# Ledger of designs, part 140: peptides against a protein of PDB entry 6D0Y

Target 1, 225 residues: chain A of PDB entry 6D0Y
Amino acid sequence: ETEDHLESLICKVGEKSACSLESNLEGLAGVLEADLPNYKSKILRLLCTVARLLPEKLTIYTTLVGLLNARNYNFGGEFVEAMIRQLKESLKANNYNEAVYLVRFLSDLVNCHVIAAPSMVAMFENFVSVTQEEDVPQVRRDWYVYAFLSSLPWVGKELYEKKDAEMDRIFANTESYLKRRQKTHVPMLQVWTADKPHPQEEYLDCLWAQIQKLKKDRWQERHIL

## One batch from the design tools (peptide; made by RFdiffusion4, then SolubleMPNN)

Design b2_p22_7_s2 (from b2_p22_7, 15 letters changed)
Fold by OpenDDE base, seed 2:
Structure b2_p22_7_s2 (fold): chain B 225 residues (1-225), chain A 22 residues (1-22)
Amino acid sequence: as target 1 above (225 residues)
Amino acid sequence: DEFFDRMLEEFAQRIREAEAAR
């Protein structure tokens, strides 16, 4: 069935081929576009599923969605909405690993012209604003900062190119928070810090240092964070 | 989480507005 074929195509994109990845993605985008009238919901669900379950193909699927969005702008929006819903569900389920990944995925969609840079900046402003809330557990504050910082390798360059002033404000607020926060063990972050490269530093401080270096290097990655 | 829900709704709204602007 066409439906099964679509599933196969979507799941296998990026695998070894005689053609370039770019050409394969363009071809797949064309196929999917043609089938949207009949299989929109299925395609949407499939893309959401593979995006979530195949994190190693993050850039492949963000690119694919970008190509689809260029062909069908409404579909791109619906996809983003679906991913946002999934992010909400992940947080409600306390699946913070999935949640942070989804934020990264959404961040990379900015590079693919699916999400506008100002929208992502606004999201990050909201994230960092949690640090200013009273009567909120520090673990919650820390997570939002972590989610923000962890996403910058994917989108920091684009956001600074378009919204440098706003990003600087977010950075200033983040830095201020990191300086004043209590540096004790945070169970929520422990899930992400199984391998601590710098035992001498608290995890968020370490991440902050890495992001600062990345920023200084004009967002040119020299190592995997 | 009301805060997060509002935040995500605002984000989604911005996306919808961008779609409508095209």
Scores: peptide ipSAE 0.101, ipTM 0.738, DockQ to the pose 0.800
Fold by OpenDDE base, seed 3:
Order: sequence, then structure tokens, then C-alpha cells
Structure b2_p22_7_s2 (fold): chain B 225 residues (1-225), chain A 22 residues (1-22)
Amino acid sequence: as target 1 above (225 residues)
Amino acid sequence: DEFFDRMLEEFAQRIREAEAAR
């Protein structure tokens, strides 16, 4: 395979095919594994790129990485490290939208057995620990809480199955922070319905309520968050 | 952001340790 061809294969995976997505992903994983001796760096870069630039294919690429990780564990580790570096770069560049997406991507890698649940829990513990920092802007504290909460739809079930006690602690700390944080009035653009008036809620409070409901529903999504 | 750097390093370390444990 040429480098350009590999790019095409990676970018086009998940597109309409006569075969199942799972079959296609398995096939691609095999191709990529075979080419690692010659194109490891290129493949790594390509996977990182598509993971970042094609958020609509998040689960496709996490699954692909999961399959590759099963074939070549070292490569899987290198990929995760690369994604962590990207997260660092995103935050340095103040690209918070990309940063939160990358956290979600990493979260879904837990489901694909690329990242261990305890490692992800530790990351979230670190995120929520920022709320305890003194003399830091609230926006910083809020962002880490947001990154945590907004990632739970992708990994909450798995983390509670394996680390329920630790997750409960994180939730308790989060709740405590949300109760004591300063709330600002922000105008909300919403569809007004006379039949269902909703009080104005701050975005983190709203997200918290949604996540609490999701947790109550055993992490089965009924509504798009 | 020293905190973030440490956090990421710790996470990376966990990944490396997991690899070594296999």
C-alpha cells in the first residue's frame, strides 16, 4: 500500500459498502497492521488526523483503533499518547471545543478496550480536582467540569460498572462545586412554548441535570444531549 | 499550565505502565 492509498482507506472507512461496517473495519485493521513495519508513523498521523477532523465518525475510528490495539498493543499505546499530546496542544491553543472532543474520543476508547477504565477515572479525578484549586479563574474550573460531564454519555456506563465508588466520589465533588460556584445570568436562545415553560438554568446546571437523569436511566440515552 | 502538564504526564505514565504490565 502507498501512503496516499492508506489515507484514502482510512478516510473512507464507514462509507456505504456491500459489507458490514464491522467487516470493513476488521479488514482495514488487517491492512494497517501489515503496513505498520513500513508506514507506522504515517498511519499514526493519519489516524490522529481523522480522529480530530471527522467527529461524525468518532465511534468508527475508536473501533478501528480498538481493533488495531488488539493486533498491535504497542501501536495502540502510541496512538493514545499522540491523542494526549493533541489534547495538550488544543488547550495551549485555547481550542476548547477540540479539547472537549478529544476527551470524548479518549472516553470512547475505554469502551474499545484501548484505555483502561481506571486510567480514565484518574483523568476525571484530576479534572474535578481543579474545582478545589484556589485563586484560579472560575472559567477554568467550569471547563474541566464540563469536559468531565460532557464525556459521560460515552463512558459513564463502563466507568460505573468498574469503578462505581470512585465515580460516586467524583460526582459528589462535582455536585458540591456546582452548588457553591457563582452563577451568572446568561440570556438563553430557546424555542418558547407556552405549555412547557422552563426556568433559565446555567449551562453547567443544565448539563448536570441531564447527566443525573442519564445516570438514573442506567446510562441508556433517551434524548440527545 | 503546570497542572495540566502533570495531569497528562500522569495519564501517559499509566498507559506506559499498562503496556509494561502485559
Scores: peptide ipSAE 0.092, ipTM 0.733, DockQ to the pose 0.794
Fold by OpenDDE base, seed 5:
Structure b2_p22_7_s2 (fold): chain B 225 residues (1-225), chain A 22 residues (1-22)
Amino acid sequence: as target 1 above (225 residues)
Amino acid sequence: DEFFDRMLEEFAQRIREAEAAR
């Protein structure tokens, strides 16, 4: 495949096709694997780029990476390392929107068997440990809690299946922090109904409630979070 | 952020270890 053709294939995966998405992804994974000897760096860059710039295709690209990882484990590792570097750069640049998205992406890679559950648990332990930092702005603590909680829709089920005790400890620490933190009034995008009026709620408390409900429902989503 | 650098490095290391164990 030519470099330009590879770009087209990677960017357009998941679009309208006569074949199933799964079939298309398997096919693309095969093509990419075959071209790794000649275009590894390009493919790696392309995958990182689309992962970052096309959040609507998150699960498509995590699945693709999962398939590639199964075919070429070394490449999968290189991809994860690249994404970690991107996360580092995003955080250094104070690009927190990109950073949280990258955490979600990494989280979903656990489902795709690219990242081991214990590794992801360890990352979240580190995130929640930020709540214990002294002499730092609350916004820093809040962000890491947000990054953790907002990633659970993608990986909570897997993590509890594999590391329930550790996850419970993380949840306990999170709950403790949320109870003691200063409450702030942040505008929220909410769907309000006349039959279910409720007072304004702080954004992390709201997210926490949603995640608790999700957990209670054994990670079967009933609502869009 | 030194904390983040360390955290991410530790994460990367765990990934590498998992790869080596496979």
Scores: peptide ipSAE 0.110, ipTM 0.744, DockQ to the pose 0.886; fails the geometry check
Fold by OpenDDE base, seed 1:
Structure b2_p22_7_s2 (fold): chain B 225 residues (1-225), chain A 22 residues (1-22)
Amino acid sequence: as target 1 above (225 residues)
Amino acid sequence: DEFFDRMLEEFAQRIREAEAAR
């Protein structure tokens, strides 16, 4: 297949078809696997690009990567490494919106068996450990907590099923931080439509409340905004 | 950010080690 054809296939996956999405993804994974010997770098770059630029297809592309990882484990690893590099670049560029999205994407890769749950737990432990840093702007501490909490809708269930004790520790540390931090009044984070948070609640407190509710509901979401 | 770089490197290393174990 030509590079242009591969691009078209990757970009259009998940669109309306006579076949199921699962069948289409499996088919595409097979095509991509077959073309890896000739177009590995191109395919890797394309997948990274669409993963970043098409957030509406997050679960489609994480699933696709999961299927590819099952076929070619080395490629899956290279993809994750590429995404981590992109996360580094985003943070260096102060593109925190992209960075948090990438964390969510990586989180969902746990569900697709591309990233091991313990590895993601370790990442979140490191995120929350930033709250213990001294003489740093609170915005730094807040961002890592936000990145952690905002990713839990995608991976919280899996992590608690496999690493409940570690997750409880992370939650305890998070709660402790939220109690001691200086509250700033910013717009609330509305990730879920199930609850109506208090309009005057600080955004991290609001998110924390939402996550606590989600946890109580066994990580079952009704609507993700 | 050295801390962040180390954190992500450790994460990447864990992934690489998992790959090598297969």
Scores: peptide ipSAE 0.104, ipTM 0.738, DockQ to the pose 0.817

Design b2_p22_7_s3 (from b2_p22_7, 14 letters changed)
Fold by OpenDDE base, seed 5:
Structure b2_p22_7_s3 (fold): chain B 225 residues (1-225), chain A 22 residues (1-22)
Amino acid sequence: as target 1 above (225 residues)
Amino acid sequence: MEKEEKMLEEFRRLVREAQAKR
């Protein structure tokens, strides 16, 4: 495929087709693999770009990368490294929205067998350990908890299946932090329940409650978090 | 950013090691 055509294929994957999404992804993975000798750098760059700029296709591109990784582990590794570098850059630039999205993306790569579950658990252990840092703004501690919790819908099931004890420890540390942190009130992010009158709840507390429910439901989603 | 860099470097290392086993 020509360079321009590759860009088109990568950007348009997941759009309306006569074939199944899975079939299209497998086909594209094959095309990309075949063109790696000639367009490796371009393909890598394109995949990183669409992964960052098209969040609506997160699971599509993680799946695609999973398929590519299965075909070429070296390329898969290079992709992950590129995404980690991007995460580092986003954090340096204080682009926390991009950063949290990248964490979610990396999390879903665990499901796609690109990143090992223990590696992700270790990263989340490090994230939650930030809550123990002294002389740092609470917003920093809150963000890492947010990044962890907000990624669990994508990877919580797999992590608990593989590392339940470690995950329980992370959860315990998270709960402990949430209980002792200063609460803020953001009306826009408050959850209202008709059947149970409860006070306005802070965002992270709400998210925690949602994740706890998700965990109790064995990570079967009943609603969009 | 020192801690972030260390965390991400550790993560990268772990990912590489895991891939090497496959």
Scores: peptide ipSAE 0.678, ipTM 0.953, DockQ to the pose 0.821
Fold by OpenDDE base, seed 1:
Structure b2_p22_7_s3 (fold): chain B 225 residues (1-225), chain A 22 residues (1-22)
Amino acid sequence: as target 1 above (225 residues)
Amino acid sequence: MEKEEKMLEEFRRLVREAQAKR
């Protein structure tokens, strides 16, 4: 494949086809694997780009990366490292919208066997530990809780299946924080809100209630958060 | 950002270790 053609293939995957999505993704993974010796850097950059710019195809690209990781484990690792680097850059730039999305993307990579569940649990433990920081703006504490909670629709089931005790501890810490925090709306968090069934309730409390219900429903999502 | 750096570095380390155990 030419470099330009690779871009087209990667960008258009998941579009209407006579074949199943899985078949198309498997085929593309094979093409990409074959071209890694010549175009690894380009492919890596393209995958990172589409992962960030096409949120509607989140599960398509996480699945693709999962398939590619199975073929080339080293490349899968490099991709994850690139995404973590991007998350770092997003946080550094105070691009919290991109940052939270990247956390969700990384979360879904757990389902695709690219990231181990214990690794993600540890990440979320660290996120929730931010609530224990003193002399920092509450918006910081709230954001990390938000990043954790808002990612659970994508990975909560897997994490509870493998690390239920640790997840329960994280939940307990989260609940404790939510009870003691000042009830205030944080504008940055409102960017990710849709119409709420309980508009009178503070957003994080509302999200917590939704996640609790999701957990109760065994992580079967009934609504778009 | 120091804590963020540490958290992300730890995450990278854990991911790498998990991959190495494959």
Scores: peptide ipSAE 0.676, ipTM 0.952, DockQ to the pose 0.864
Fold by OpenDDE base, seed 2:
Structure b2_p22_7_s3 (fold): chain B 225 residues (1-225), chain A 22 residues (1-22)
Amino acid sequence: as target 1 above (225 residues)
Amino acid sequence: MEKEEKMLEEFRRLVREAQAKR
């Protein structure tokens, strides 16, 4: 494959209807693997770029990376390292929207067997530990909790299956923090039913409630969070 | 940023260790 063709293939994956998405991804993974000797750096950069710029294809690209990782384990590792580096850069740049997305992306890589569940649990332990920091803005604490909670729809099931005790501890710490933090009234994205008025909840409280429900539902998504 | 860097480095280390065990 030519470099330009590889770019096209990577960018357009998931758009074909003739075959199943899984078969298309498997095929592309094979193509990419074969071209790694000649285009490793380019492929790595392309995958990182599309992963960041096309959030609507998050699961497509995590799956692709998973398949590729199964074929070339070293490349999978390099990809993860590149994404971690990007996360670091995003945090340094105070681009928290990108950062939280990258955390979510990395989380879904656990489902794709690219990142081990214990590693992700440890990351989330570190995130929630930020809530214990003193003399820092609450917004910092809140963001790390948000990053954790907002990633659970993608990885909560797997993490609980592998590290239930650790996850329970993280949840307990999260709950404790949410109870003691200062709460502000922020506009919510939720639609309120006129017949069932309820007090507005702070954003993190709402997210927490949603995650608790998701957990109760055994991580089966019933609605868009 | 020091803490963030430390957290991410730890994560990277753990990921690598998991890979090495495979």
Scores: peptide ipSAE 0.677, ipTM 0.953, DockQ to the pose 0.903
Fold by OpenDDE base, seed 3:
Structure b2_p22_7_s3 (fold): chain B 225 residues (1-225), chain A 22 residues (1-22)
Amino acid sequence: as target 1 above (225 residues)
Amino acid sequence: MEKEEKMLEEFRRLVREAQAKR
């Protein structure tokens, strides 16, 4: 395969096909594995790029990486390291939207057995520990809590199945922080409903409530199409 | 960024250790 052809294959995976998505991904994983001796660096770069640029295909590419990791474990490790480096770069660049997405992507790699659950739990422990930092802006503390909570729809079930006690501690620390943090009050932007008027809840409080409900529902989401 | 680098380096280390154990 040529480099350009590999790019096309990787970018177009998940598009309409007569075959199942799973079969297509397995086929592509086989092609990529076969080309690793000649194009490892290119394939690595391509996968990192599409992972970042195509968030609508998050689960497609995490699954692909999972399949490839099963075929070539060393390459899977190199991919994860590349994504961690990218996360570092996004934080350095103050690109917090990319950073939170990358955390979500890494989280879903746990489901694909690319990243071990205990490793991700430790990462989230570190994130929530930022809430204990003194003399730092609240926005910093809030962002790490947000990054943690916003990733749980993708990995919460797996983490609780493997590390329930540790996750409960993280949740307790998160709850404690949310109770003591200063809440932004912007009356002008509040939306009132006619049926039950109530103050607009702050975004982290809203997210926390949603995650608590998700946890209570054993991480089963209701999808309204 | 020093704190972030430490957190991410620890995460990388843990990932490597998990890889080595498999």
Scores: peptide ipSAE 0.678, ipTM 0.953, DockQ to the pose 0.895

Design b2_p22_7_s4 (from b2_p22_7, 12 letters changed)
Fold by OpenDDE base, seed 1:
Structure b2_p22_7_s4 (fold): chain B 225 residues (1-225), chain A 22 residues (1-22)
Amino acid sequence: as target 1 above (225 residues)
Amino acid sequence: MEREEAMLEAFAEAIKAAREAA
């Protein structure tokens, strides 16, 4: 395959096809594996790019990376390293929207058997530990809690299955922080179909409530967060 | 950024160690 053709294949995966998505991903993984000897760096860059630019295909590309990791273990490791470097660059550039998305992407790689659950738990422990920092803006503490909580729809089930005690400790620390933090109440756009208007809720408190519900439902997502 | 870099480096090393052990 030519470099341009590889780009097309990677960018278009998941689009309408006569075959199942799983079959298409297996096929693409095979093509990419075969071309790694000649185009490893190009394929690595392409995957990193589409992973960042096409958030609607998050699970497609994490699955693809999982398949590639199974075929070429070293490539999987290099991809993870590249994504972590990108996360560092995003934080350095104060691009926190990209940063939180990359955390979610890395979280879903746990489900794809590319990143070990204990490694992700340790990362989230570090995130929540930021809430204990003194003389820093609350927005910093809030962001790390947000990054943690907003990633749990993708990885919470796996982390609790593997590290329930550690996760409970992280949750306890998170809850403690949320109770003691200064709350900023902002009017919410009500899209509720209920006859009675719902009260306004602070964004982190709202997310926390949603995650608590998700946890109660054994991490079976019933609605989009 | 110092703490962020340290956290990310620790994360990367933990991942690498786990992958080598697998």
Scores: peptide ipSAE 0.715, ipTM 0.962, DockQ to the pose 0.886
Fold by OpenDDE base, seed 4:
Structure b2_p22_7_s4 (fold): chain B 225 residues (1-225), chain A 22 residues (1-22)
Amino acid sequence: as target 1 above (225 residues)
Amino acid sequence: MEREEAMLEAFAEAIKAAREAA
């Protein structure tokens, strides 16, 4: 495949097709694998780019990477490394929206058997440990908690299946932090319904509540977070 | 950024180690 064609294939994966998404991804993975000898760098860059630029296709590309990882293990590793580097760059650039997305992306790679659950747990332990830092802005602490919590819809089930004790500890630490942090309630988060009004909550408190509910539901998502 | 880099490096290393062990 030509580079331009590869780009097209990668960018358009998941679009309307007569075939299942899974079959399309498998097919694409095969094509990409075959072209790795000649276009590894290009493919790597393309995947990183689309992963970042097309967040709506997060699970598509994580799945694709998972398939590629199975076909070419080394490439999978390189991709992860590239994404981590990008996460570092996003943090350096104070692009926290991209950063949190990348954390989610990496989290979903756990489900795709690219990243081991224990590795992700350790990362989240480090994230939540930031809450214990002194003489830092709360926004920093909050962001890491947010990054952790907001990733759990993608990976919480797997992490608890593999590392429930460690996850419980992280949750406990998170809860402790949330209880003691300064809170700014957001009126927009208060939903007034005739039958079931929702109280005013701060965004992290709201997220925490949602995640706790998700956990209680055994990570079976019944609503959009 | 020092801590961030350290955390990410640790993460990368952990991933690599796990991948090598698999």
Scores: peptide ipSAE 0.715, ipTM 0.963, DockQ to the pose 0.911
Fold by OpenDDE base, seed 5:
Structure b2_p22_7_s4 (fold): chain B 225 residues (1-225), chain A 22 residues (1-22)
Amino acid sequence: as target 1 above (225 residues)
Amino acid sequence: MEREEAMLEAFAEAIKAAREAA
């Protein structure tokens, strides 16, 4: 495939087709693998770019990377390294929305057998340990908790299956932090159920409640929020 | 960024080690 054609294929994958998504991804993975000898750097750059710019296709591109990783293991490793570099750059640039998305993306790569579960658990342990830092803005501590919790819909099941004890410890530390942190009043984000009245909660507390419910439901999503 | 860089480096190294072991 030509370079321009590869870009088109990568950008348009997952769009409506007569074939199944899985079939299309498998086909694209094969095409990309074949062109790695000539276009590795270009393909790597393209994949990183679309992963960052097309969050609606998160699972599509993580799956694609998983397939590529299975075909070319070294390339999979290089991609992960590139994404971690992007995460570093986003944090340096104070692009926290991009950063949290990248954490979520990396989290889903665990499901795609690109990143080992223990590695991700260790990362989240480090994230939550930021809450123990003294003399830092709460927004910093909150962000790392948010990055952790907001990624769990994509990886929580796998992490608990592999590292339940460690995950429970992380949860306990998270809960402890949430209880002692200062709360901001955000009425529009309060959670209420008819069966169980809840006090008004700000966003992070709401997210915590949602994740606790998700965990209770064995990581099966019941509602689209 | 010192701590962030350290965390990310540790993460990258852990991933690499796991991948090499697989």
Scores: peptide ipSAE 0.714, ipTM 0.962, DockQ to the pose 0.885
Fold by OpenDDE base, seed 2:
Structure b2_p22_7_s4 (fold): chain B 225 residues (1-225), chain A 22 residues (1-22)
Amino acid sequence: as target 1 above (225 residues)
Amino acid sequence: MEREEAMLEAFAEAIKAAREAA
């Protein structure tokens, strides 16, 4: 495949096709594997780019990377390293929206057997441990809790299946933090003012409630968070 | 950024170790 054609294939994967998505991804993985000897650097860059810039295709590209990882294990490792570097750069640039997305992306790579569950659990332990930092803004503590919680829809099931005790500890620490943190005042929902007044939940409390419900439902999503 | 770098480095190392063991 030509370099330009590879870009097109990678960018357009998951679009409407007569074939199943899985079939298309397998096909693309095969094409990319075959072209790694000639275009490894380009393919790596392309995958990193689309992973970052096309969040609507998160699971498509994590799956693709999973397939590639199975075909070329070393390439999978290089991709993970590249994405972690991207996360580092995002944090350095204070681009927290990108950073949280990248954490979510890396989380989903656990499901794709690219990142081991224990590794991700350890990462989340580190994230939640930030809540114990002294002399730091609460916004910093909040962000790491948010990054953890917001990633669980993508990886919570797998992590609990393999590291339930550790995950429970992380949850306990998270809950404890949420109970003791200062909460931002939120306006009342206008729709509820006529009957029983209900204020909008603070975003972390809301997310926590949603994640608890998701956990209760064995990580089967019935609604969009 | 020191803590962030340390966390990410630890994460990367853990991943690498797990991958090597697989």
Scores: peptide ipSAE 0.713, ipTM 0.962, DockQ to the pose 0.891

